# Designs tried in a protein design run: peptides against a protein of PDB entry 5OK6. Part 44

Target 1, 215 residues: chain A of PDB entry 5OK6
Amino acid sequence: ELPGLDSQWRQIENGESGRERPLRAGESWFLVEKHWYKQWEAYVQGGDQDSSTFPGCINNATLFQDEINWRLKEGLVEGEDYVLLPAAAWHYLVSWYGLEHGQPPIERKVIELPNIQKVEVYPVELLLVRHNDLGKSHTVQFSHTDSIGLVLRTARERFLVEPQEDTRLWAKNSEGSLDRLYDTHITVLDAALETGQLIIMETRKKDGTWPSAQL

## One batch from the design tools (peptide; made by RFdiffusion4, then SolubleMPNN)

Design b2_p13_4_s3 (from b2_p13_4, 9 letters changed)
Fold by OpenDDE base, seed 2:
Structure b2_p13_4_s3 (fold): chain B 215 residues (1-215), chain A 13 residues (1-13)
Amino acid sequence: as target 1 above (215 residues)
Amino acid sequence: MERLELRPEWESL
């Protein structure tokens, strides 16, 4: 059953778990398509539950670039294309109005950057390859706050690198050269890694030399 | 930062 219109407004906008609540690192937030949300606002502000302003089920279709992988369109802007809701508020709306059949929720995490907390709407998608098989990439998603060490560990795991094998990473830069990711303690953000960027895992030779030293 | 020039074979990546 739908709660009263004023109760809906208070829970979603002004509640402890409302849209305006402070961000907390690690929490899940959800995207809601802006037009739907505005229609909901009009409905609950109108004071008539039987009005023609009823928003219907949540439909984020316009935020997706495809219905296969459910990837977001690039360049979406908060407040223009979507609103962000805390998990509790999202679940209330889904409970009250439903979500379009077959459409996944758009869940994102709050990350802590040096001076700000934000919902990471667009995590970094890296193309991981081995130095000896550049044609075979593994696409892996990382947070901007993830360390290069995590990227390296992930690459080692994906390529089934033995524990005794020594590895290091290179990033293909915009100039078409490779920058060595030597500091594994910096973040993906600090390394300025971007979505679609090629990351090459180099494996040390048995003779103790690096393949790149012979290039 | 160590920078490596790509061979033409790597430029096509």
Scores: peptide ipSAE 0.186, ipTM 0.795, DockQ to the pose 0.386
Fold by OpenDDE base, seed 1:
Structure b2_p13_4_s3 (fold): chain B 215 residues (1-215), chain A 13 residues (1-13)
Amino acid sequence: as target 1 above (215 residues)
Amino acid sequence: MERLELRPEWESL
């Protein structure tokens, strides 16, 4: 059953726990399609629960590029294409109105950037490969705030590298060359890594030489 | 920064 219209508005728009609440690193926020949200606003502000402005179930279909992988369209803009709600507000709206059948929630995390918090709507998808098997890629999602060290650890885990094996990363750049990711303490953002970028994990040979030294 | 030129085998990726 739907709460009263004023109660809905206060719950979702309340500055303490609603849409306008401060961002906190690590928290989950959810995308809601803008037109649906504006329809909901009109409904709850209208004062008539039986009005023709009833928004129906949440439908984020226009935000997705496909209904198979449920990837977001590129270039979506906050305030124009979608609004961001904290987890509590999202769950209330879903409870009250429902979510389109079979459609997953669009959950994103708050990340800490220098001097600001941001909901990371577009995390980075990297293509991880081994230097000796370039034809077998593993797509892995990373935050812009993740370290290169985490990318390396993730690659080692994905490729079942033994603890005693030495590894390092290379990034394929736009100039048609490979840049070594030697500093493992910088972030994906600092390294300027982008979605779809190829990251090559090189494994040191038993003789102590690197394969790349022979290329 | 250490940079390597791509081999033709890597350019196809």
Scores: peptide ipSAE 0.189, ipTM 0.800, DockQ to the pose 0.391; fails the geometry check
Fold by OpenDDE base, seed 5:
Formats: C-alpha cells, sequence, structure tokens
Structure b2_p13_4_s3 (fold): chain B 215 residues (1-215), chain A 13 residues (1-13)
C-alpha cells in the first residue's frame, strides 16, 4: 500500500533528505525521467489516491540510447529530461511504484569541482591505447576530478605494464597532434580531456630512449 | 606543453 500523498511529497521533496538536499561529494544520486516525475507530482498534489493521474512504474527508457549497455543519451539536461534524487528518495519511489522490469537504476556520483558540487551524469570515457598497438583500445570511465596520475596507473594496469617499465601519456588533440600529459597531478577536467578522446600510453625503450623521440 | 606531430601510422586514429 502506498503512503499518504502528503507523506510521499514530504519524503521526496524535503530540503534535508529529499530532492532539495545539499549535494555532498561521493554520495549517490539517481536520475528519474522528467515526465514520469511530473506525473508523480501531479498525482500526489491532486490529493486523490485513486486518481487517473497515477504515474505507474518508473520508466527511464527515453533516457537510454541503448538497452544493452544502458548508456545514456547525449545532451540530457537536468530539469528538462530528468530530475536528480538522493539515494533515499529514489529507493522510496522504487519501493512505492516499482522500476520498469529489466531496467537498471541510473546511479551517478556527486563530485567536488573547484567552486561547486555537482552530480556527474557524464563521466569521461577515454580510449586508452599503447603506442605500439594503436588498434587495441580500452574504453575506461574516469571522473572529471580524477588525476592524470590515476589515468596513467589505470592504463598501466590494463596493459599489464611491469613495475620497472617507465610510461607516460599523450592525448590526441583536435588538431591531429599529440599533447603530452606531463603533469600527473592535474585533473581530467584541468587537462580538458573529453569522452571519446584517444589517450596513448608510451613505454620507454630498453635503451632508455622514448619511441616519440624518433618522430 | 610538449606537442608532437602524429606519425602517419597515428593519423589513422
Amino acid sequence: as target 1 above (215 residues)
Amino acid sequence: MERLELRPEWESL
């Protein structure tokens, strides 16, 4: 049985634990398709539990570009395409109305940017390759707040680089050249890395020279 | 920032 309509509204929309609560770095938030959410709002604000405005199960199908990998469509906008709910509020709605069968929740993390917290709806997907095997890419997700050092470590791990091997990263830029990611302490955001960008891991030769020095 | 021109083998990327 559903809670009272006023109770539902207060659980989801309150400023302490609901939709309006402050963002905190590392917390999980969930996307809800906007039309469903608006239907729910109309239902609970209508005051009649038997109303024809009952929203039914949560269905985020329109937010996905594929139902295999459950990748989000590009260019979705908060407040237009979806709303963000903290974990507690999301779980309440799911418990009350259900989620469309087989559809995963759209969970995202709050990240800390220099001036604001935000829910990172679109983590950066980088294409990691080795300088000597450009045809074998590994797509890896990173936060905009992750360091270049983490990208390098991740690349080394994915390519099974031995601890004694020296490696460095290059980013393919829009001009078709490579920019060396020299500073490993800056973030993915600071380096202006974007989804789909090719990141080349260069491994130092046994003779102590870099492959790129022969360019 | 160190910038390299792509080798022909990398231009296809």
Scores: peptide ipSAE 0.184, ipTM 0.794, DockQ to the pose 0.427
Fold by OpenDDE base, seed 4:
Structure b2_p13_4_s3 (fold): chain B 215 residues (1-215), chain A 13 residues (1-13)
Amino acid sequence: as target 1 above (215 residues)
Amino acid sequence: MERLELRPEWESL
């Protein structure tokens, strides 16, 4: 059942879990397509529940580049293409209006950067490969705040590397060379890793030599 | 930072 228009407005915009709520690291926020949200604003501000301005189901179709992996389009801008809502506000809107059939929610996490908290709309998608099988990539999403150590552990897990096997990472740079990710304590952001970047996991040989030493 | 130059066969990746 839809609550009163004033109640909707207060709960979504001005509530303790409203759109203007302070960001908290690790919390989930959700994207709502801007046109739908503006239509909802007009509806609840109009004061007529039976008005022709009823927004209908939430439809984020224009935010997606594909309906297979449900990836976001590149270059979306907050306030222009979408709005961000806290999980509670999102769930209220979905409960009241529904979500377009078949569309997944666009859930994102708040990350803590050195001087700012931000909803990470675009996590870094890395292409993980093995040095001996460059044609078989695993696309994995990482936060900008994730450590290189996590990237390495994730790569080891995806490639079923045995605990006794020694591994290290290389990043293919824009110049076409490989930069060794030797510091596992720095973040993906600190390492300046970008979406679509190839990350090569090198496995140490049984003789104790590295494959890269022969290149 | 250790940099490795890729062979031409790897440039197409």
Scores: peptide ipSAE 0.180, ipTM 0.788, DockQ to the pose 0.373

Design b2_p13_4_s4 (from b2_p13_4, 8 letters changed)
Fold by OpenDDE base, seed 2:
Structure b2_p13_4_s4 (fold): chain B 215 residues (1-215), chain A 13 residues (1-13)
Amino acid sequence: as target 1 above (215 residues)
Amino acid sequence: RETLELQPSWEDL
């Protein structure tokens, strides 16, 4: 059942779990399509529940580039294309109005960057491959705050690398050369890894030599 | 410079 309009406004905008609450690292936030949200604002501010301003179910269709993988369109802007809501506020709106049938929620995490917290709307998608079989890739999402060590572990897991096998990563740079990711403690952000970038896992040979050559 | 030979070439992808 829909609560009173003033109660809706208070829960979503001004509550401890409202839109304006401080971001906290690791918390989930959700995207809501801007036009729907503005229609909802107009509805609850109008004070008439029977008005033609009723927003209907949440429909984020315009935020998706595809309905297969439910990927977001590139270049979406907060406050223009979507609004970010804390999990509690999102769940209230979904409970009150529903979500369009078949659409997944657009859940994102708050990340902590140097001197700022933000909702990571666009995680980094890396193409993971093995040095000896580039034709078999795994596309995996990572946070900008994830370590290169996590990327390496994830690559090992995806390729079913045995624990005794030694592995390391290379990134294909914009010049088409390979840069070795020596430090596994730096982040994806620190390594300047980008979406669509090829990450090559090199596996040490049984003779203890690396496939790579020092020139 | 350390270099890695890839198989197949990344140009073939």
Scores: peptide ipSAE 0.142, ipTM 0.784, DockQ to the pose 0.249
Fold by OpenDDE base, seed 4:
Structure b2_p13_4_s4 (fold): chain B 215 residues (1-215), chain A 13 residues (1-13)
Amino acid sequence: as target 1 above (215 residues)
Amino acid sequence: RETLELQPSWEDL
């Protein structure tokens, strides 16, 4: 059942779990398409439950570039294209209005950057490959705050690398050269890894030599 | 500089 309009407004905008509440690292937030949200605002502010301004089901269709992988369009801007809601507020809206059939929720995590918390709307999608078979790739999402060590572990897992096999990472840079990721403790952000970037896992040979050479 | 031979060549990607 739909709460009273004032109760909806208070719950979503001014509640303890409202839109303007402080970000906390590791929490889930959800994207809501801006036009829907503005229609909801107009509806609940209008004071008439029978108003023609009823927003209907949440529909985020315009935020997606595809309905197969449910990837977001590039270049979406908070406040222009979407609104971010805490998990509790999102779940309230979904319970009240529903979500468009077949659409997944657009869940994102709050990340801790050096001086700010942000909802990471665009995690880094890396193209993981092996040095000896570039035709077999795994696209994997990482947080900007994830370590290169996690990227390496993830690559090992995806390629079913045995624990005794030694591996290391390279990144293809914008110049087309390969940069070795020596420090596994730095973050994806620190390494300046970008979405769509090719990450090559090199596996040490059984003879103890590496495929790579020093020039 | 360390260089890694890729298969296929990265130029083909």
Scores: peptide ipSAE 0.128, ipTM 0.762, DockQ to the pose 0.242
Fold by OpenDDE base, seed 3:
Structure b2_p13_4_s4 (fold): chain B 215 residues (1-215), chain A 13 residues (1-13)
Amino acid sequence: as target 1 above (215 residues)
Amino acid sequence: RETLELQPSWEDL
């Protein structure tokens, strides 16, 4: 059953627990397509539950680039293409109006950057490979706040590298050259790693030498 | 500068 229009507005737009609430690191937020949300705003502000302004079920179809992997379109802008809702507000709207059949929720996490909390709408998708077999790749998502050490551990796990094998990372840069990721304590953000970027794991040889040469 | 020889070469990717 739909709550009263004023109750809906207060649950979703209340600055303490709604859309305008402070972001907290690790919390889940959800994307809602902007036109649907504006239609909902008009409906609940109109004061008539029988109004032709009824928004129907939530449909985020225009935010997806594909219906196979449910990837977001590139370049979506908060306030223009979508709004962000905290988990409680999202679950209320879904319970009241439903979500389009077969469409997944667009869940994202709040991350803590040096001076701000932000909902990470676009995590970094890295292409992980080994230096000696570039034909076998693993695409893995990372937060901008994840360490290079986590990227390295993840690469080791995906490629089943034994604990006694020594490994290090290289990134293919925009110029097509390889930059060694020396510091494993810096973040993906600090390393300026981007979605689609090739990350090469180098494995130390049994003789104790590296495959790479010093020029 | 360190250089890494890839199999195949990274120039072919």
Scores: peptide ipSAE 0.056, ipTM 0.721, DockQ to the pose 0.253
Fold by OpenDDE base, seed 5:
Structure b2_p13_4_s4 (fold): chain B 215 residues (1-215), chain A 13 residues (1-13)
Amino acid sequence: as target 1 above (215 residues)
Amino acid sequence: RETLELQPSWEDL
């Protein structure tokens, strides 16, 4: 059963548990398509539960570029294309109105950057390859806050690298050259890694030399 | 600067 319109507004828009609550690192937030949300606002502010302004089921179809992998369209803007709701508020709206059949929720995490918390709507998708077999890639998502050390560990795991094998990472840069990722303690953000970027895992030879040469 | 010889060549990517 739908709660009263004023109760819906207060539950979703409050500053403690609703849309206006502070961001906290590691928490889940959800995207809601902006036109649906504005229709809901108009409905609950109208004061008539039987109004023709009833928003119906949540439909995020316009936010997706595909219905296979459910990837978001590029360049979506908060406040223009979508609103962000904390998990509790999202679950209330879904329980009251439903979600369009077959659509997954658009869940994202709050990340901590040096001076700001934000919902990471677009995690970085890296193309992981080995230096000796570029034809076999693994696409893996990382947070901008993940360390290069995590990228390296993930690459080792995906390629089933044995513990005794020594490995290091290279990134293909915008000039087409390869830059070695020396510091494994910096973040994906600090390394300026971008979605679709090729990351090459180099494996040390049994003779103790690297495949790479110093110029 | 270090250069990495890739197999196949990274120039083909």
Scores: peptide ipSAE 0.033, ipTM 0.686, DockQ to the pose 0.257

Design b2_p13_5_s1 (from b2_p13_5, 5 letters changed)
Fold by OpenDDE base, seed 4:
Structure b2_p13_5_s1 (fold): chain B 215 residues (1-215), chain A 13 residues (1-13)
Amino acid sequence: as target 1 above (215 residues)
Amino acid sequence: APTEEQILAASAS
């Protein structure tokens, strides 16, 4: 059942549990399409529950690039294309108005970057491949805050690399050459890895040599 | 820095 309009506003637009609350690392936030949200604002501010300004079900369709993987369109801007709500506020809205049939929630995590907390709307999608078969990729999402070590572990897992096999990573740069990812302790952000970037996992040969050492 | 082609060539050798 829909609460009173003032109650809705207070539940969603507040600094403690609503849209204005501080970001906390690891928390889930949700995207709401801006037009819908503005319609909701107009509705609850209008003071008439029977108003023609009723927003209907939450519909994030315009935020999605595809309806298969439900990837977001590129270049979406907070405050212009969408608003961010904490989980509690999102769940309230969904319970009150519903979510468009078939659409998944757009859940994102708060990450801690140097000197700022941010909802990571666009995690980095890396194309993981093996050095001996560049045509078979695993696309995996990583946080900007994830370590290169995690990328390596993930690659090993996806390719079913045995524990005794030694592996290392290369990133394809904009010039088409490969940059060695030596430091596994730095983050994806620190390594300046970008969505769509090819990451090559090299496996050490049984003779103890690296394939790339023959170059 | 090696290229993709180079690393493939090295792998195939």
Scores: peptide ipSAE 0.100, ipTM 0.784, DockQ to the pose 0.614
Fold by OpenDDE base, seed 2:
Structure b2_p13_5_s1 (fold): chain B 215 residues (1-215), chain A 13 residues (1-13)
Amino acid sequence: as target 1 above (215 residues)
Amino acid sequence: APTEEQILAASAS
């Protein structure tokens, strides 16, 4: 059942638990399409539950570039294309109005950057490949805050690398050359890795030599 | 810095 309009406004917009609450690293936030949200605001601020301003079910269709993988369109801007809600507020809205049939919720995590907390709307999608088979890629999402060590571990897992096998990473740069990722403790952000970037996992040979050392 | 082609060539060998 829909709560009273004033109650809805307080639950969603209050500074403690609503849209304006402080970000905390690791929390889930959700995207809501801006026009729907503005319609909801008009509805609850109008004071008439039977008004023509009823927003209907949440529909984020315009935020998606496809309905197969449910990827977001590039270049979406907070406050223009969408609003961010904490999990509690999102779940209230979904319970009250519903979500368009078949659409997944757009869940994102708060990450801790050096000087700010941010909802990471666009995680980095890396193309992971093996040095000996560049034609077989695994696309994997990483946070900008994830370590290169995690990228390496993930690559090892995806390619079923045995624990005794030694591996290292190379990133294809904008010039088409390969930069070795020496420090596994730096983040994806610090390494300046970008979506669509090719990451090559090199496996050490049984003789102890690296394939790239013969170049 | 090696190229993709160079790494591929080294791995095929």
Scores: peptide ipSAE 0.039, ipTM 0.735, DockQ to the pose 0.615
Fold by OpenDDE base, seed 5:
Structure b2_p13_5_s1 (fold): chain B 215 residues (1-215), chain A 13 residues (1-13)
Amino acid sequence: as target 1 above (215 residues)
Amino acid sequence: APTEEQILAASAS
């Protein structure tokens, strides 16, 4: 059942629990396509529940580049292409209006950067490979705030590396050469890693030498 | 800095 229009407005756009609520690290926020949201705003601000401005079900189709992986289009801008709602507000809208059949919610996490909190709309997708088999990649999403140590651990897990095996990472740079990721305590952001970037996990030989040292 | 080809070649040796 749809609540009153004024109640909808207060529930979704208030500064304490709605759209204007302060960001908190680790919380989930959801993207809503901008045109739908503006239609909803016009509907609830109009004061007539029977208005022709009824927005219908939420449809984020224009935000997706594909309906297979449900990846977002590149270059979407908050306030222009979408709005961000906290989980509670999103779930209210979905309960009131529905979501397009078969379409997943666009859930994103708040991350804490040195100076700001932000909703991380575009996490970094890295191509993880082994040094001896570059043709077999694992695509894994990481936050910009994740450490290089986490990337390394994730690579080890995906490739089923034994605990006693020693490994290290290389990142393929824009020039096609490999940069060693020496410091595992810096973040993906600090290392300037980007989506689609190849990350090579090198495994130390049983003789204690590194494959790359034989060059 | 090594290339991808170099690190692959080293692993095969």
Scores: peptide ipSAE 0.044, ipTM 0.743, DockQ to the pose 0.589
Fold by OpenDDE base, seed 1:
Structure b2_p13_5_s1 (fold): chain B 215 residues (1-215), chain A 13 residues (1-13)
Amino acid sequence: as target 1 above (215 residues)
Amino acid sequence: APTEEQILAASAS
């Protein structure tokens, strides 16, 4: 059975533990389609459990670009297209109303940026390739807060690079040239890397020379 | 800065 309407409102909208709670780095938050959420608000504020304003199952269909990979549409805006709920609030709503059959939850993480916490709705998808085989890419998601060092380690792992092999990264820029990622301590954000950007892992030759050094 | 084609050419040599 559904909890009382006032109890639902307090549980979800409570500023201490609900929608308005402070963001904490590493916590999971969930997207809820705005129209559904507004319908729910109207329902619980109406005071009649049998009201025609019953929201039904959570349906985030309009937030998805496709139903195969369940990628979000580009350009979604918080407060316009969706609301963010902490994990506890999300799980309560799902328990009470259900989630549309077949739809995955839209889970995102809180990240720590300079001077602000933010739910990272759009992580960066990078295309990782080897310098000698640009046609074989691995698409990998990274946080804006992840280091270039993590990108390099991830590329090494995906391409099964042995520990003794030396590698470095290049990013394809908007002009089509390659910028070397020298500093592995800066973040994906600091490096201004974007979704769909090609990242080339160069492997040092056995003779100790770099392939790109011959240019 | 090298191009993709230049990196490929260097890797093939």
Scores: peptide ipSAE 0.036, ipTM 0.727, DockQ to the pose 0.574

Design b2_p13_5_s2 (from b2_p13_5, 6 letters changed)
Fold by OpenDDE base, seed 3:
Structure b2_p13_5_s2 (fold): chain B 215 residues (1-215), chain A 13 residues (1-13)
Amino acid sequence: as target 1 above (215 residues)
Amino acid sequence: APSLEEILAASAS
């Protein structure tokens, strides 16, 4: 059942638990297509529940570039293309109006950058491969705030590397050469890793030598 | 810095 229009407005727009609430690292926020949200605002501000301004189901179709992987279009801008809502507000809207059939929610996490929180709308998708078999890849999503150590552990897990095997990472740069990721404590952001970038996991040989050292 | 091709060549031996 739909609550009263004033109650909807207060629930979604209040500064403590609604759209304007402070960002907190680790929290989930959701994208809502801007035109739908503006239609909802007009509806609840109009004061007439029977108004022709009823927004209908949430439809984020215009935010997606495809309906297979449900990837977002590039270059979307907050306030222009979408509005961000905290999880509670999003779930209220979905319960009241529904979400377009078949569309997944667009859930994103708040991340902590130096002296600022932001919703990470575009996490980094890395292409993970082994040095000895580039034909077998795993595309894995990482936060800009994730460590290179996490990337390495994830690569080891995806390729079923045994605990006793030593591994290290290389990144293919824009010039086509490989940069060694020496420091595993820096972040994906610090390493300037980007979506679609090839990350090569090198495994130490049984003889104790590294493949790359035998050149 | 080694190229990807160089690493592959080394791994094949």
Scores: peptide ipSAE 0.077, ipTM 0.734, DockQ to the pose 0.497
Fold by OpenDDE base, seed 4:
Structure b2_p13_5_s2 (fold): chain B 215 residues (1-215), chain A 13 residues (1-13)
Amino acid sequence: as target 1 above (215 residues)
Amino acid sequence: APSLEEILAASAS
């Protein structure tokens, strides 16, 4: 049931548990389409629960580029295309107004970047492949804060690499050349990996040589 | 399908 308009405003816009709450690493935040949110603001600020400004159910359709994988459109901007709400506030809105049928929530995590917390709206999607078959890829999402070591472990898992097999990563750069990812302790951000980038897992040969060393 | 070797060879040229 819908609470009073003033109560709605206070629960969603407050600085303790609402939109204005400080970001905390690891927490979930949710995207709300900007026009819907503005309509909601107008509704609750209007003071009339029976107003024609009633926002209806949350509809994030315009934020999605597809309804299969529910990928976000590229280039969405906070404050222009969407607003971010903490989990509590999101759940309140969903409970009050509902979410458009079939749409998943757009949940994102707060990450800690150097000197700033940010909701990671666009995790990095890497195309993981094996050195001997570039035609078979696994697209996997990573945080900018994830280590290259995690990327490597993930690649090994996806390709069912046996524990005794030694592997390493290469990234295809914008120039078409390959950069070896030597340091597994740096982050995806530090390695400047980008969405759509090809990451090649090289497996050491049984003779102890690397395929790339023969070039 | 192209291999790592093919990509590396192309990069070395």
Scores: peptide ipSAE 0.074, ipTM 0.735, DockQ to the pose 0.117
Fold by OpenDDE base, seed 1:
Structure b2_p13_5_s2 (fold): chain B 215 residues (1-215), chain A 13 residues (1-13)
Amino acid sequence: as target 1 above (215 residues)
Amino acid sequence: APSLEEILAASAS
C-alpha cells in the first residue's frame, strides 16, 4: 500500500534525508529516469491518489544503451535525463511503485574530488593487458579517484602475477604512443585516463632487464 | 598480437 501523497513527497524530497541532502563520499545514490520522476512529482503534488497521473513502475530503459550488460548511454545529464536519489529514497520508491521487471537498479557512488563531492555516474573502464599478450584483455572499472597504484595492483591480481615479480604500467595515448605511468600515487583523473583506454602491464624479466629497455 | 616492444618501436618511428 502506498503512503499518503504528502508523506511520499516529504520522504523523497526533504533536504535532510531526501533528494536534496548533502552528498557524502562513499554513499550509494541511484539514477531515476527524469520523465518518470516528473510524473511522480505531478502525481504526489496533485493530491489525488486515484489520479490518471499515477507514474506506474520505475522504468529506466531509456537510460541504457543495452539490456545485456546494462550499460548507460553516453552523455546523460543530471536534471535533463535523470535524477539522483540517495539509497533510502530509491528504496522507498521501488517499494511503493516497483522497478520494471528484469531491469537492474542504476547504483553509483559519491566520490570526493578537490573541493567537491560528486556522484560518479561514469566510472572509468580500462582495458588491462600484458606486454607479451595484447590479445587477452581484462576490462576493469575504476573510479576517477582511484590511484594508479590500485590499477597496477588490480592488473597484477587479474593476471595472477606472483609477489616477487616486478611490474609497471604503460598507457596508450590518443596518438597511439605509450606513456609510462611513473607516479603510482596520482589518480586515474590526474593521469587523464579514459574509458576504453589500453593499459599495458610490463613484467620485468628474470635477468633483471625490462622488455622495453631496448627501446 | 603485438608485444609492448613492437608497439613502442612503432611509436618511436
Scores: peptide ipSAE 0.054, ipTM 0.723, DockQ to the pose 0.120
Fold by OpenDDE base, seed 2:
Structure b2_p13_5_s2 (fold): chain B 215 residues (1-215), chain A 13 residues (1-13)
Amino acid sequence: as target 1 above (215 residues)
Amino acid sequence: APSLEEILAASAS
């Protein structure tokens, strides 16, 4: 059963636990399509539960570029295309109205950047490859706050690299050249890595030489 | 598919 309209408004818009609550790193937030949310606002502010303004099930279809991988469209803007809700508020709305059948929630994490907390709506998707076989890629999602060390560890895991094998990363830059990622302690953001960027894992030879050193 | 070596060589040219 739907709670009272005033109760719904308080649960979702309450500044302590609702849409306007402070962001905390590591917490999950959810995207809600803006038109649906505006319809919900009109419904609960109208004061009539039997109103024709009933929003129906949450439908984020317009936020997705595909219904196979459920990737978000590029260039979506908070407040224009979607609103962000904390997990508790999202789960309330889903319990009250439902989510469109087969449609996944759009869950994102709060990240802490040097001077700001933000919901990371667009994590970085990197194309991980080995130096000797660029045709076999693993697309992996990373936070801008993840270290290059994590990217390297992830690449090693995906390619089943043995612990004793020494590896390092190269990034293909916008000019088509390869930049070596020397410092593994910097973040994906610090390294200016972008979605779709090719990251090449080089494995050291058994003789102790690097494949790239022969150039 | 090109190797790292091939890409590095192309980038150096």
Scores: peptide ipSAE 0.051, ipTM 0.704, DockQ to the pose 0.119

